# Ledger of designs, part 105: peptides against a protein of PDB entry 7AL2

Target 1, 85 residues: chain A of PDB entry 7AL2
Amino acid sequence: YEIMLIRPKTIDDINYVVDQVLEESNPVILDLSFLEKESPANFKLAGEKIKQMRSNYGAEALLLSRCNDKNLIIIAPKGVSLVRK

## One batch from the design tools (peptide; made by RFdiffusion4, then SolubleMPNN)

Design b2_p30_6_s4 (from b2_p30_6, 11 letters changed)
Fold by OpenDDE base, seed 2:
Structure b2_p30_6_s4 (fold): chain B 85 residues (1-85), chain A 30 residues (1-30)
Amino acid sequence: as target 1 above (85 residues)
Amino acid sequence: DEYKKRLNEVLSTLSPEEQELYKESIDVNF
């Protein structure tokens, strides 16, 4: 698989993330800082999509970094485990 | 619990909407 990197700015980008995780089985490292700052509605949508992927499809999500200009999350599809030591 | 402590530290810096996202969807990785 590939690890995708994206800083979503639009709904299309959010759907890209969903497609990569669920259809392509690729982990995604995404930065939600743009949506958080510029589009509260799309930020909420992104969160809801992450919840759906976790609840219904066995995806996992880890926070990597949170600061003023970063909101980095890794989402792993079912079959790729994220292990914290 | 160390995980709970770290989670609460992160949550304290977030908006209510962000808190909902991280509480329910995201594991703290540090």
Scores: peptide ipSAE 0.028, ipTM 0.571, DockQ to the pose 0.606; fails the geometry check
Fold by OpenDDE base, seed 4:
Structure b2_p30_6_s4 (fold): chain B 85 residues (1-85), chain A 30 residues (1-30)
Amino acid sequence: as target 1 above (85 residues)
Amino acid sequence: DEYKKRLNEVLSTLSPEEQELYKESIDVNF
């Protein structure tokens, strides 16, 4: 699999993330900071999509880093385990 | 509970919108 990197800015980007996780089974490292600052509606939508992927498809979602200009999350599809050592 | 401790640490610095996201959708145990 591939690990996708994206800072989503549009609904299309959000749907791209969903497609990568659910259809391609690729982990995605995404930065939600743009959506949070520029589009509260799309930020909420992104959160809803993440919740749906976790609840319905067995994805995992983990915070990697949170600071002023970054909101980094990794979403792992079912079959790719996030393990803390 | 270490997860809850970490969650509270993160939540304390977040906007209400972010808090909703992290409480419901994001694991913060990293």
Scores: peptide ipSAE 0.253, ipTM 0.759, DockQ to the pose 0.614
Fold by OpenDDE base, seed 1:
Structure b2_p30_6_s4 (fold): chain B 85 residues (1-85), chain A 30 residues (1-30)
Amino acid sequence: as target 1 above (85 residues)
Amino acid sequence: DEYKKRLNEVLSTLSPEEQELYKESIDVNF
């Protein structure tokens, strides 16, 4: 698999993340800081899709960093485990 | 105790939506 890195700015970017996790089985390092600031509606949508992937498809999500200019999470598909050492 | 402190520190920076998003991954985060 590949690890994808993206800072989503549009709905198309959000759908790209979903496609990478569910169709391509690639983990995604996701920065939500743009959506959080610029589009509360799309920020909510992104969160809902992540929760759906966790609830319905066995994806995992982990917060990596939260500060003024970063909102970094990793989303892993069912076949990739996130382990804290 | 330290775990709870770190958890509260992070949660205080998150929106309610973000808090709900990560509630099942808290043990991994902290």
Scores: peptide ipSAE 0.035, ipTM 0.570, DockQ to the pose 0.415; fails the geometry check
Fold by OpenDDE base, seed 3:
Structure b2_p30_6_s4 (fold): chain B 85 residues (1-85), chain A 30 residues (1-30)
Amino acid sequence: as target 1 above (85 residues)
Amino acid sequence: DEYKKRLNEVLSTLSPEEQELYKESIDVNF
């Protein structure tokens, strides 16, 4: 698999994340800081889709880093486990 | 509860919109 990196800015970007996780089975590291600041509606949409992927498709979602200019999250598809050491 | 402790630490600096995301969808326990 590949690890995809993206800072979503549009609905198309959000749908790209969903496609990568569910259709391509690729983990995605995404920065939600743009949506949180510039589009609260799309930030909420992104959160809803993350919740749906976790609830319905067995994805995992983990916070990597949060500061004033970053909101980094990794989403792993079912079959790719996030392991804490 | 270590998860609750860590979650509260993160939440204290988040906007209400971000708080909803981390409460509902994101694991912070690492």
Scores: peptide ipSAE 0.227, ipTM 0.735, DockQ to the pose 0.588

Design b2_p30_7_s2 (from b2_p30_7, 11 letters changed)
Fold by OpenDDE base, seed 1:
Structure b2_p30_7_s2 (fold): chain B 85 residues (1-85), chain A 30 residues (1-30)
Amino acid sequence: as target 1 above (85 residues)
Amino acid sequence: MKEVEEFAKQIFGENFEVWEENGKYYALGL
């Protein structure tokens, strides 16, 4: 598989993330900093999609970095486990 | 910590763990 990196700016970008996780089974490193600042509506949508992937498709998610103007999240498809050591 | 928890809730929903290590914050969806 591949590990994708994206900083989404549009709904199409959000749907790309969903497609990578659910259809391609690729982990995605996601930077939500743009949406959080520039589009509260699309930021909410991104969160809803992540919650849906976790609830309905067995995806996992881990917050890698949270500071001022930075939020990196990895979303793993079913079969790829995220483990805290 | 509170701000990170609020952010995590938006992304993970109700079930998650938040922790801090050396000034850096992390969260895992449960």
Scores: peptide ipSAE 0.704, ipTM 0.943, DockQ to the pose 0.901
Fold by OpenDDE base, seed 5:
Structure b2_p30_7_s2 (fold): chain B 85 residues (1-85), chain A 30 residues (1-30)
Amino acid sequence: as target 1 above (85 residues)
Amino acid sequence: MKEVEEFAKQIFGENFEVWEENGKYYALGL
């Protein structure tokens, strides 16, 4: 599989993330900093999609970085485990 | 910690773990 990196800016980008996780089975590292600042509505949508992927498709999610200027999350498809050691 | 927890709730919903190491914050959806 591939590990995708994307900083989504549009709904199309959000749907791309969903396709990568669910259809391509690729982990995606998301930089949500743009959506959080520029589009609260699309930021909420991104969160809802992440929750749906976790609830319905066995995806996992891990917050990699949260500080003043960073918002990085990895979403892993079913079969790729995210583990804290 | 509180802000990170509030942020994590938006992304993960109700079930998650938050922790801090050396001033860096992490969260895992459960």
Scores: peptide ipSAE 0.705, ipTM 0.943, DockQ to the pose 0.883
Fold by OpenDDE base, seed 4:
Structure b2_p30_7_s2 (fold): chain B 85 residues (1-85), chain A 30 residues (1-30)
Amino acid sequence: as target 1 above (85 residues)
Amino acid sequence: MKEVEEFAKQIFGENFEVWEENGKYYALGL
């Protein structure tokens, strides 16, 4: 598989993330900083999609960085485990 | 910490763990 990195700016980008995780089974490193700052509605949508992928498809998610300049989350498809050591 | 928890709630929903180490915040969906 591939590991994707994306900083989504549009709904199309959000749907791309969903497609990568669910259809391509690729982990995605998401930078949500643009959406959080520029589009509360699309930020909410991104969160809803992540919750849906976790609840319905066995995806996992881990917050990699939360600070003034970063908002990084990895979303892993079913079969790729995210583990805190 | 509270802000990160509120953020995590939006992204992960009800079940998650948040922790801090050396001023950096992390969270894992459970």
Scores: peptide ipSAE 0.704, ipTM 0.942, DockQ to the pose 0.874
Fold by OpenDDE base, seed 2:
Structure b2_p30_7_s2 (fold): chain B 85 residues (1-85), chain A 30 residues (1-30)
Amino acid sequence: as target 1 above (85 residues)
Amino acid sequence: MKEVEEFAKQIFGENFEVWEENGKYYALGL
């Protein structure tokens, strides 16, 4: 599999993330800083999609950075575990 | 810590763990 990096700016980008995780089984590193700042609605949507992927499809998520306007999250598809050591 | 928890709740929902190490914050959805 591939690990994708994306800073979503649009709904299309959000759907791209969903496709990568659910259809392609690729982990995705998300920078949500743009959405959080520029589009509260799409930021909320992104969060909802992440929650859905975790709840319904066995995806896992880890917040990598939340400081100084940084907003990095990795979403892993089912079968790829995220572990805190 | 509280801000990170509030943020994490938006992304992860109700089940997650937040921790701090050397001034950096992390969260794992559970």
Scores: peptide ipSAE 0.705, ipTM 0.943, DockQ to the pose 0.896

Design b2_p30_7_s3 (from b2_p30_7, 13 letters changed)
Fold by OpenDDE base, seed 4:
Structure b2_p30_7_s3 (fold): chain B 85 residues (1-85), chain A 30 residues (1-30)
Amino acid sequence: as target 1 above (85 residues)
Amino acid sequence: MEEVKELAEKLFGENFEVFERNGKYYALGL
């Protein structure tokens, strides 16, 4: 698999993330800082998509960093485990 | 700590845990 890195700005970007996780089975390192700041609606949508991927498709998610300019999350598809050591 | 919890709630819903490592806070969806 590949590890995707993206800072989504649009709904299309959000759907791209979903496609990478669910269809391509690629982990995604996601920076939601743009959406959080610029579009509360799309930020909420992104959260809903993450919840759906976890609830319905066995994805896992880890919030890595919450800084002023970063909102970093790893989303792992089913079959790729996020392990805390 | 609280900032991470609030964000995690928005992104992960009700099932998550917050943990600290080296003074930094993380949240894992459960």
Scores: peptide ipSAE 0.636, ipTM 0.924, DockQ to the pose 0.936
Fold by OpenDDE base, seed 1:
Structure b2_p30_7_s3 (fold): chain B 85 residues (1-85), chain A 30 residues (1-30)
Amino acid sequence: as target 1 above (85 residues)
Amino acid sequence: MEEVKELAEKLFGENFEVFERNGKYYALGL
């Protein structure tokens, strides 16, 4: 599989993430800092999509970093486990 | 830690775990 890196700016970008996780089974390294700063509505939507992927499709999510410039999350599709050691 | 918890709550909802490694905080959705 491929690991996708994206900093979403639009709803289309959010849906691209969903497609990568659910249809392509690719993990995504996601930076939500743009949405958090520029679009509270789309930031909320992104969170809802993450919750849906976890609840309904077996995706996993890990928050890696939070700072002024970054909001980094890994989303792993079903079959790719996030393991903490 | 509080900032991470607040963000995790928004992104992951009710089920997540916050943990610390080398002074940095992370959150795993459960």
Scores: peptide ipSAE 0.636, ipTM 0.924, DockQ to the pose 0.919
Fold by OpenDDE base, seed 3:
Structure b2_p30_7_s3 (fold): chain B 85 residues (1-85), chain A 30 residues (1-30)
Amino acid sequence: as target 1 above (85 residues)
Amino acid sequence: MEEVKELAEKLFGENFEVFERNGKYYALGL
């Protein structure tokens, strides 16, 4: 698999993340800082998609960084485990 | 810590855990 890095700016980008996790089974390092600042509606949508992937498809998610210019989350598809040591 | 918790609530809902490593805070969805 590949590890995708993306900072979504549009709904198309959000759907791309969903496709990578659910269809391609690729982990995604996701920076939501743009949506959080520029599009409250799409930021909410991104959160809803993350919740759906976790609830319905066994994806896991970890918030890695919260700072002035970053909002980093890793989303792992089913079969790739996020393990805290 | 509170900022991480607030963000995690928005992104993960009610089921998550906040933890600290080397002075930095993280949140794992449960």
Scores: peptide ipSAE 0.637, ipTM 0.925, DockQ to the pose 0.918
Fold by OpenDDE base, seed 5:
Structure b2_p30_7_s3 (fold): chain B 85 residues (1-85), chain A 30 residues (1-30)
Amino acid sequence: as target 1 above (85 residues)
Amino acid sequence: MEEVKELAEKLFGENFEVFERNGKYYALGL
């Protein structure tokens, strides 16, 4: 698989993330800082999509960093485990 | 820690775990 890196700015970008996780089974490193700052509605949508992927498709999510300039999350598709040692 | 918890709640809902490593805080969705 590939690890996708994306800082979504549009709904199309959010849907691209969903496709990567669910259809391509690729982990995604997400920076949600743009949406958080520029589009509260799309930020909320992104969160809803993450919750849906976790609830319905076995995805996992890990919040890596919360800073003023970044909001980093890893989304792992089913079959790729996030492990804390 | 509190900022991470607040953000995790928005993104993950109520099922998540906050943990610390080397002075940094993370949140794992459960």
Scores: peptide ipSAE 0.635, ipTM 0.925, DockQ to the pose 0.918

Design b2_p30_7_s4 (from b2_p30_7, 10 letters changed)
Fold by OpenDDE base, seed 3:
Structure b2_p30_7_s4 (fold): chain B 85 residues (1-85), chain A 30 residues (1-30)
Amino acid sequence: as target 1 above (85 residues)
Amino acid sequence: MEEVKEFAKEIFGENFEVWEKDGKTFARGL
């Protein structure tokens, strides 16, 4: 698999993340800082998509870093384990 | 820590954990 890196800015970008996780089975490192600041509606949508992927498709999600200019989250498809050491 | 919890709730929903390691804060959906 490939690890995708993206800072989504549009609904198309959000759907791209969903496609990468569910259709391509690729983990995604996601920076949500743009959506959180510029589009509360699309930020909420992104959160709903993440929750749906976890609830319905067995994806995992972990917050890697939160500071003033970045919100880094990794989303792993079912079968790719995120292990805490 | 409370701010991270509020953010985590928006992304992960009701079931999540938050922890610190080496001065850094992390969160995970459960």
Scores: peptide ipSAE 0.732, ipTM 0.946, DockQ to the pose 0.930
Fold by OpenDDE base, seed 1:
Structure b2_p30_7_s4 (fold): chain B 85 residues (1-85), chain A 30 residues (1-30)
Amino acid sequence: as target 1 above (85 residues)
Amino acid sequence: MEEVKEFAKEIFGENFEVWEKDGKTFARGL
């Protein structure tokens, strides 16, 4: 599989993340900092999509880094396990 | 830590875990 990197800015970007995880079975490392700062509505939507992928499709999600200009989350599709040391 | 918990709730929902390691904060949806 491939690991996708994206900093979503639009609804299309959010849907792209969903497609990568659910249809392509690719893990995605995404930076939500743009949405959090520029679009509260789309940030909320992104969160809802992440919750849906976890609850309905067995995806896993983990916060990797949070600072002033970063909001890094990895989302792994079912079958790709996120293991911490 | 509280700020991260607030953020985690927005992204992960009601069930999540937050922890710190080497001065860095992490979170995971449960």
Scores: peptide ipSAE 0.733, ipTM 0.946, DockQ to the pose 0.929
Fold by OpenDDE base, seed 4:
Structure b2_p30_7_s4 (fold): chain B 85 residues (1-85), chain A 30 residues (1-30)
Amino acid sequence: as target 1 above (85 residues)
Amino acid sequence: MEEVKEFAKEIFGENFEVWEKDGKTFARGL
């Protein structure tokens, strides 16, 4: 698989993340800082999509870093385990 | 950490874990 890196800015970008996780089975490291700052509605949508992927498709999600200029989350498709050590 | 919990609620929903390590805060959806 490939690990995708993206800082989504639009709904299309959010749907791209969903497609990568669910259809391509690729983990995605995404930076939600743009959406959180610029679009509360799309930020909420991103969260809803993440919750849906976890609830319905067995994806996992973990916050990697949260600071002023980045909001990094990794979303792993089912079969790719995120392990805390 | 409370701010991260608010963020985690938005992204992960009701079931999540928040923890700190080496001065950094992490969160995971459960």
Scores: peptide ipSAE 0.733, ipTM 0.946, DockQ to the pose 0.932
Fold by OpenDDE base, seed 5:
Structure b2_p30_7_s4 (fold): chain B 85 residues (1-85), chain A 30 residues (1-30)
Amino acid sequence: as target 1 above (85 residues)
Amino acid sequence: MEEVKEFAKEIFGENFEVWEKDGKTFARGL
């Protein structure tokens, strides 16, 4: 699989994330800092999509960093394990 | 850490864990 890196700015970007996780089974590392600051509505939408992927498709999500204007989250599709050591 | 918990609730919902390691804070949806 591939690991996708994206800082989403639009709804299309959010949907791209969903497609990568659910259709392509690729983990995605997102920087949500743009949405959080510039589009609270789309930030909320992103969160809802993350919750849906976890709830309905067994995806996992982990907050990697929330500092220095970064809001990094990795979303892993079912079958890709996020291991905490 | 408290701010991270509030953020985690927004992204992960009601069930999540927060922890620190090497001075860094992480969170995970459960």
Scores: peptide ipSAE 0.734, ipTM 0.947, DockQ to the pose 0.929

Design b2_p30_8_s1 (from b2_p30_8, 12 letters changed)
Fold by OpenDDE base, seed 5:
Structure b2_p30_8_s1 (fold): chain B 85 residues (1-85), chain A 30 residues (1-30)
Amino acid sequence: as target 1 above (85 residues)
Amino acid sequence: SIELLESITDNTVEELEANPDVKIELVREE
């Protein structure tokens, strides 16, 4: 599989993440810092999409980093497990 | 918000800060 790092800014970016996880079966590292700060509506939308992927498609997600400049989450598609050690 | 983040992840900010050396492994299932 391939891993993409993306800091989404638009709805198109959010949908691209969904396509990577569900259609391409690729893990994605997300930086949600832009949406959280600049677009509460799209931040909520991104959250809803992630919840849907977890609830309906077997995706997993973990928080990687939270600081002033980064809000990093990894999302893994079904078939790629996230294991904490 | 932290509340939204923790609603979409399996871990919390507190857990992450408590263990900065946590390792996360991606394992492809056969």
Scores: peptide ipSAE 0.665, ipTM 0.923, DockQ to the pose 0.941
Fold by OpenDDE base, seed 3:
Structure b2_p30_8_s1 (fold): chain B 85 residues (1-85), chain A 30 residues (1-30)
Amino acid sequence: as target 1 above (85 residues)
Amino acid sequence: SIELLESITDNTVEELEANPDVKIELVREE
């Protein structure tokens, strides 16, 4: 598999993340800091998409970093497990 | 918001702050 790092800015970016996880079965590292600051609506939408992937498709997600500049989450598709050490 | 973030992840901000050296392993199922 491949791992992508992306900082989404648009709905198209959000849907691209969904495609990477569900269709390509690739883990994605997300920086949601742009959406949180610039678009509360799209930030909420991104959250709902992640919830749907976790609830309906067996995806997992972990928070990597949270500060004033970063909002990092890793989401893994079914078939790639996230293990904390 | 922090509440929204923690509602979509399996861990919390508090847990990250408590262990900044946590390792996360990606394991592909075979």
Scores: peptide ipSAE 0.664, ipTM 0.922, DockQ to the pose 0.922
Fold by OpenDDE base, seed 2:
Structure b2_p30_8_s1 (fold): chain B 85 residues (1-85), chain A 30 residues (1-30)
Amino acid sequence: as target 1 above (85 residues)
Amino acid sequence: SIELLESITDNTVEELEANPDVKIELVREE
């Protein structure tokens, strides 16, 4: 599999993340800092998409970093588990 | 918001800050 880092800015970017996780079965590290600052609506949408992937498709997600300029989450598709050590 | 983030992840901001040396592994299931 491939691992992508993306900082989504648009709905198209959000859907691209969904496609990577669900269709390509690729883990994605996403930085939600742009959406959080510039589009509360799309930030919420991204959150809902992640919830749906976790709830309906067996995706896992962990927070990697949180500060005033970064908001990093890793999302793993079903078949790739996230293990904390 | 922190509340939204923690609602979509398995860990919390507090947990992350308390364990700065945490390692996260991606394990492919066969």
Scores: peptide ipSAE 0.664, ipTM 0.922, DockQ to the pose 0.938
Fold by OpenDDE base, seed 1:
Order: C-alpha cells, then sequence, then structure tokens
Structure b2_p30_8_s1 (fold): chain B 85 residues (1-85), chain A 30 residues (1-30)
C-alpha cells in the first residue's frame, strides 16, 4: 500500500482522503491545521467523514501531533492496524 | 477543537503529551 500525507484545504481534498482510505485502501496522514484555522465548517465536515469511516468501514485513527502549526491524524483503512508501542 | 479531535481518534491529547516517545506501527493483516 501507499501512505499519503495531505493537508486538506477544500471539500475536494476531504473527499480525496475518503477515496484513499475506502477505495484505494491506503493509510493517510492528515494535517487538519488549515481547516481548523480557516474553515470551521469544513473542519467539522472532515471530522464527520472520519467518524463515518471509523463507524461504517472499519477504519482506525490516531492523533499524532497537536501544536501551533500542525494537527496530524493518521487514518488506516480496514486491513491495516495501528499498533502503539 | 480538542473535543472534536478526540471524538475522531482512539487516543487523547493528554495521552500523547504524556508519552512523547510513543511509536505507531502500521501492520497489514493477513
Amino acid sequence: as target 1 above (85 residues)
Amino acid sequence: SIELLESITDNTVEELEANPDVKIELVREE
């Protein structure tokens, strides 16, 4: 599989993340810092999409970093487990 | 917000800050 790093800015970007996880079965490292700062509506939308992927499609997600410049989450598709060590 | 983030992840900000050396491994299941 491939691992993508993306900092979404638009709804199209959010949907691209969904496609990567659900259709391509690729893990995604997601930086939500732009949406959180610039678009509360799209930040909420991104959150809802992630909830849906976890609830309905067996995706897993972990927070990697929360600071001034970055809000990093890793999302893994069904079949790729996230293990903390 | 922190509340929103923690609602979409399995871990918390406090947990992450308390364990800065945590390793996350991606394991493909057979």
Scores: peptide ipSAE 0.664, ipTM 0.922, DockQ to the pose 0.942

Design b2_p30_8_s2 (from b2_p30_8, 12 letters changed)
Fold by OpenDDE base, seed 1:
Structure b2_p30_8_s2 (fold): chain B 85 residues (1-85), chain A 30 residues (1-30)
Amino acid sequence: as target 1 above (85 residues)
Amino acid sequence: SIELLESITSNTVEELEKNPNEVIELVREE
């Protein structure tokens, strides 16, 4: 697999994340800080997509960092486990 | 918001702050 890194800015970016996780089975490190600041609606949408992937497709998601400039989450597809050490 | 973030992740901000040196390992299942 490949590990993707993205700071989504548009709905297309959000859908790209979904495709990477569900179709390509690639883990994705997300920075949601842009959406949180610039588009509450798309921030909510991104959250809904992540919830759906966790609920329906066996994805895992962990918060990696939270500060003013970064909102980092890792989401792993089914088949790649996140193990906390 | 923090509430939204914690609703989409399995951990919390408080847990993250208490464990700043936590390592997350990605393990591919066989």
Scores: peptide ipSAE 0.673, ipTM 0.922, DockQ to the pose 0.951
Fold by OpenDDE base, seed 5:
Structure b2_p30_8_s2 (fold): chain B 85 residues (1-85), chain A 30 residues (1-30)
Amino acid sequence: as target 1 above (85 residues)
Amino acid sequence: SIELLESITSNTVEELEKNPNEVIELVREE
């Protein structure tokens, strides 16, 4: 698999994340800081998509970093497990 | 918001702050 890194800014970016996880089976490290600051609606949409992937498709998601400049989350597809050490 | 973040992740901000050196391992399933 490949690990994709993205800071989503648009709905197209959000859909790209969904495609990477569900269709390509690639883990995605995403920074939600842009959406959180600039678009509450798209931030909510991104959240709903992540919830759906976790609830319906066996994806896992962990918060990696939360600070003033970053909101990093890793989401892994069903075929890749996240193990906390 | 933290509330929304914690609703989409399996861990919390508090857990992250308490474990700054935690390692997340990606394990491919066979």
Scores: peptide ipSAE 0.673, ipTM 0.922, DockQ to the pose 0.948
Fold by OpenDDE base, seed 2:
Structure b2_p30_8_s2 (fold): chain B 85 residues (1-85), chain A 30 residues (1-30)
Amino acid sequence: as target 1 above (85 residues)
Amino acid sequence: SIELLESITSNTVEELEKNPNEVIELVREE
């Protein structure tokens, strides 16, 4: 697998994340700081997509960093486990 | 919001703050 890093700004970017996780089985490090700041609607949409991936497709998600300028989440597809140490 | 973030992740902001040196390992299932 490949590890993707993206700071989504558009719905197309959000769908790219979904494709990477569900179709390509790639973990994604996701920075939601732009959406949280600039588009509450798309921020909510991104959250809903992540919830759906966790609920329906066996994805895992962990918060990596939270501050004024960071909102980092790692999303792992089914088949890649996140082990906390 | 923190509420939204914690609803989509399995950990919390508080856990993150209490464990600044936590390592997350990615393990591929074979």
Scores: peptide ipSAE 0.673, ipTM 0.922, DockQ to the pose 0.945
Fold by OpenDDE base, seed 3:
Structure b2_p30_8_s2 (fold): chain B 85 residues (1-85), chain A 30 residues (1-30)
Amino acid sequence: as target 1 above (85 residues)
Amino acid sequence: SIELLESITSNTVEELEKNPNEVIELVREE
């Protein structure tokens, strides 16, 4: 697999994340800080997509960092486990 | 919001602050 890093800004970016996790089976480290500040609607949409991936497709998601300029989450597809050490 | 973030992740902000040096290992299943 490949690890993708993205700070989504558009709906297309959100769908790209979904494709990477579900179709390509690639883990994604994403920064939601742009959406949270610039588009509450798309921030909510991104959240719903992540919930759906966790509920229906066996994806895992962990918060990596939370501060004023960062909102980092790692999403792992089914087949790649996240182990906390 | 914090509520939305914690609803989409399996950990919390409080846990993250208590364990700043936590390592996350990615393990590919065979």
Scores: peptide ipSAE 0.673, ipTM 0.922, DockQ to the pose 0.943

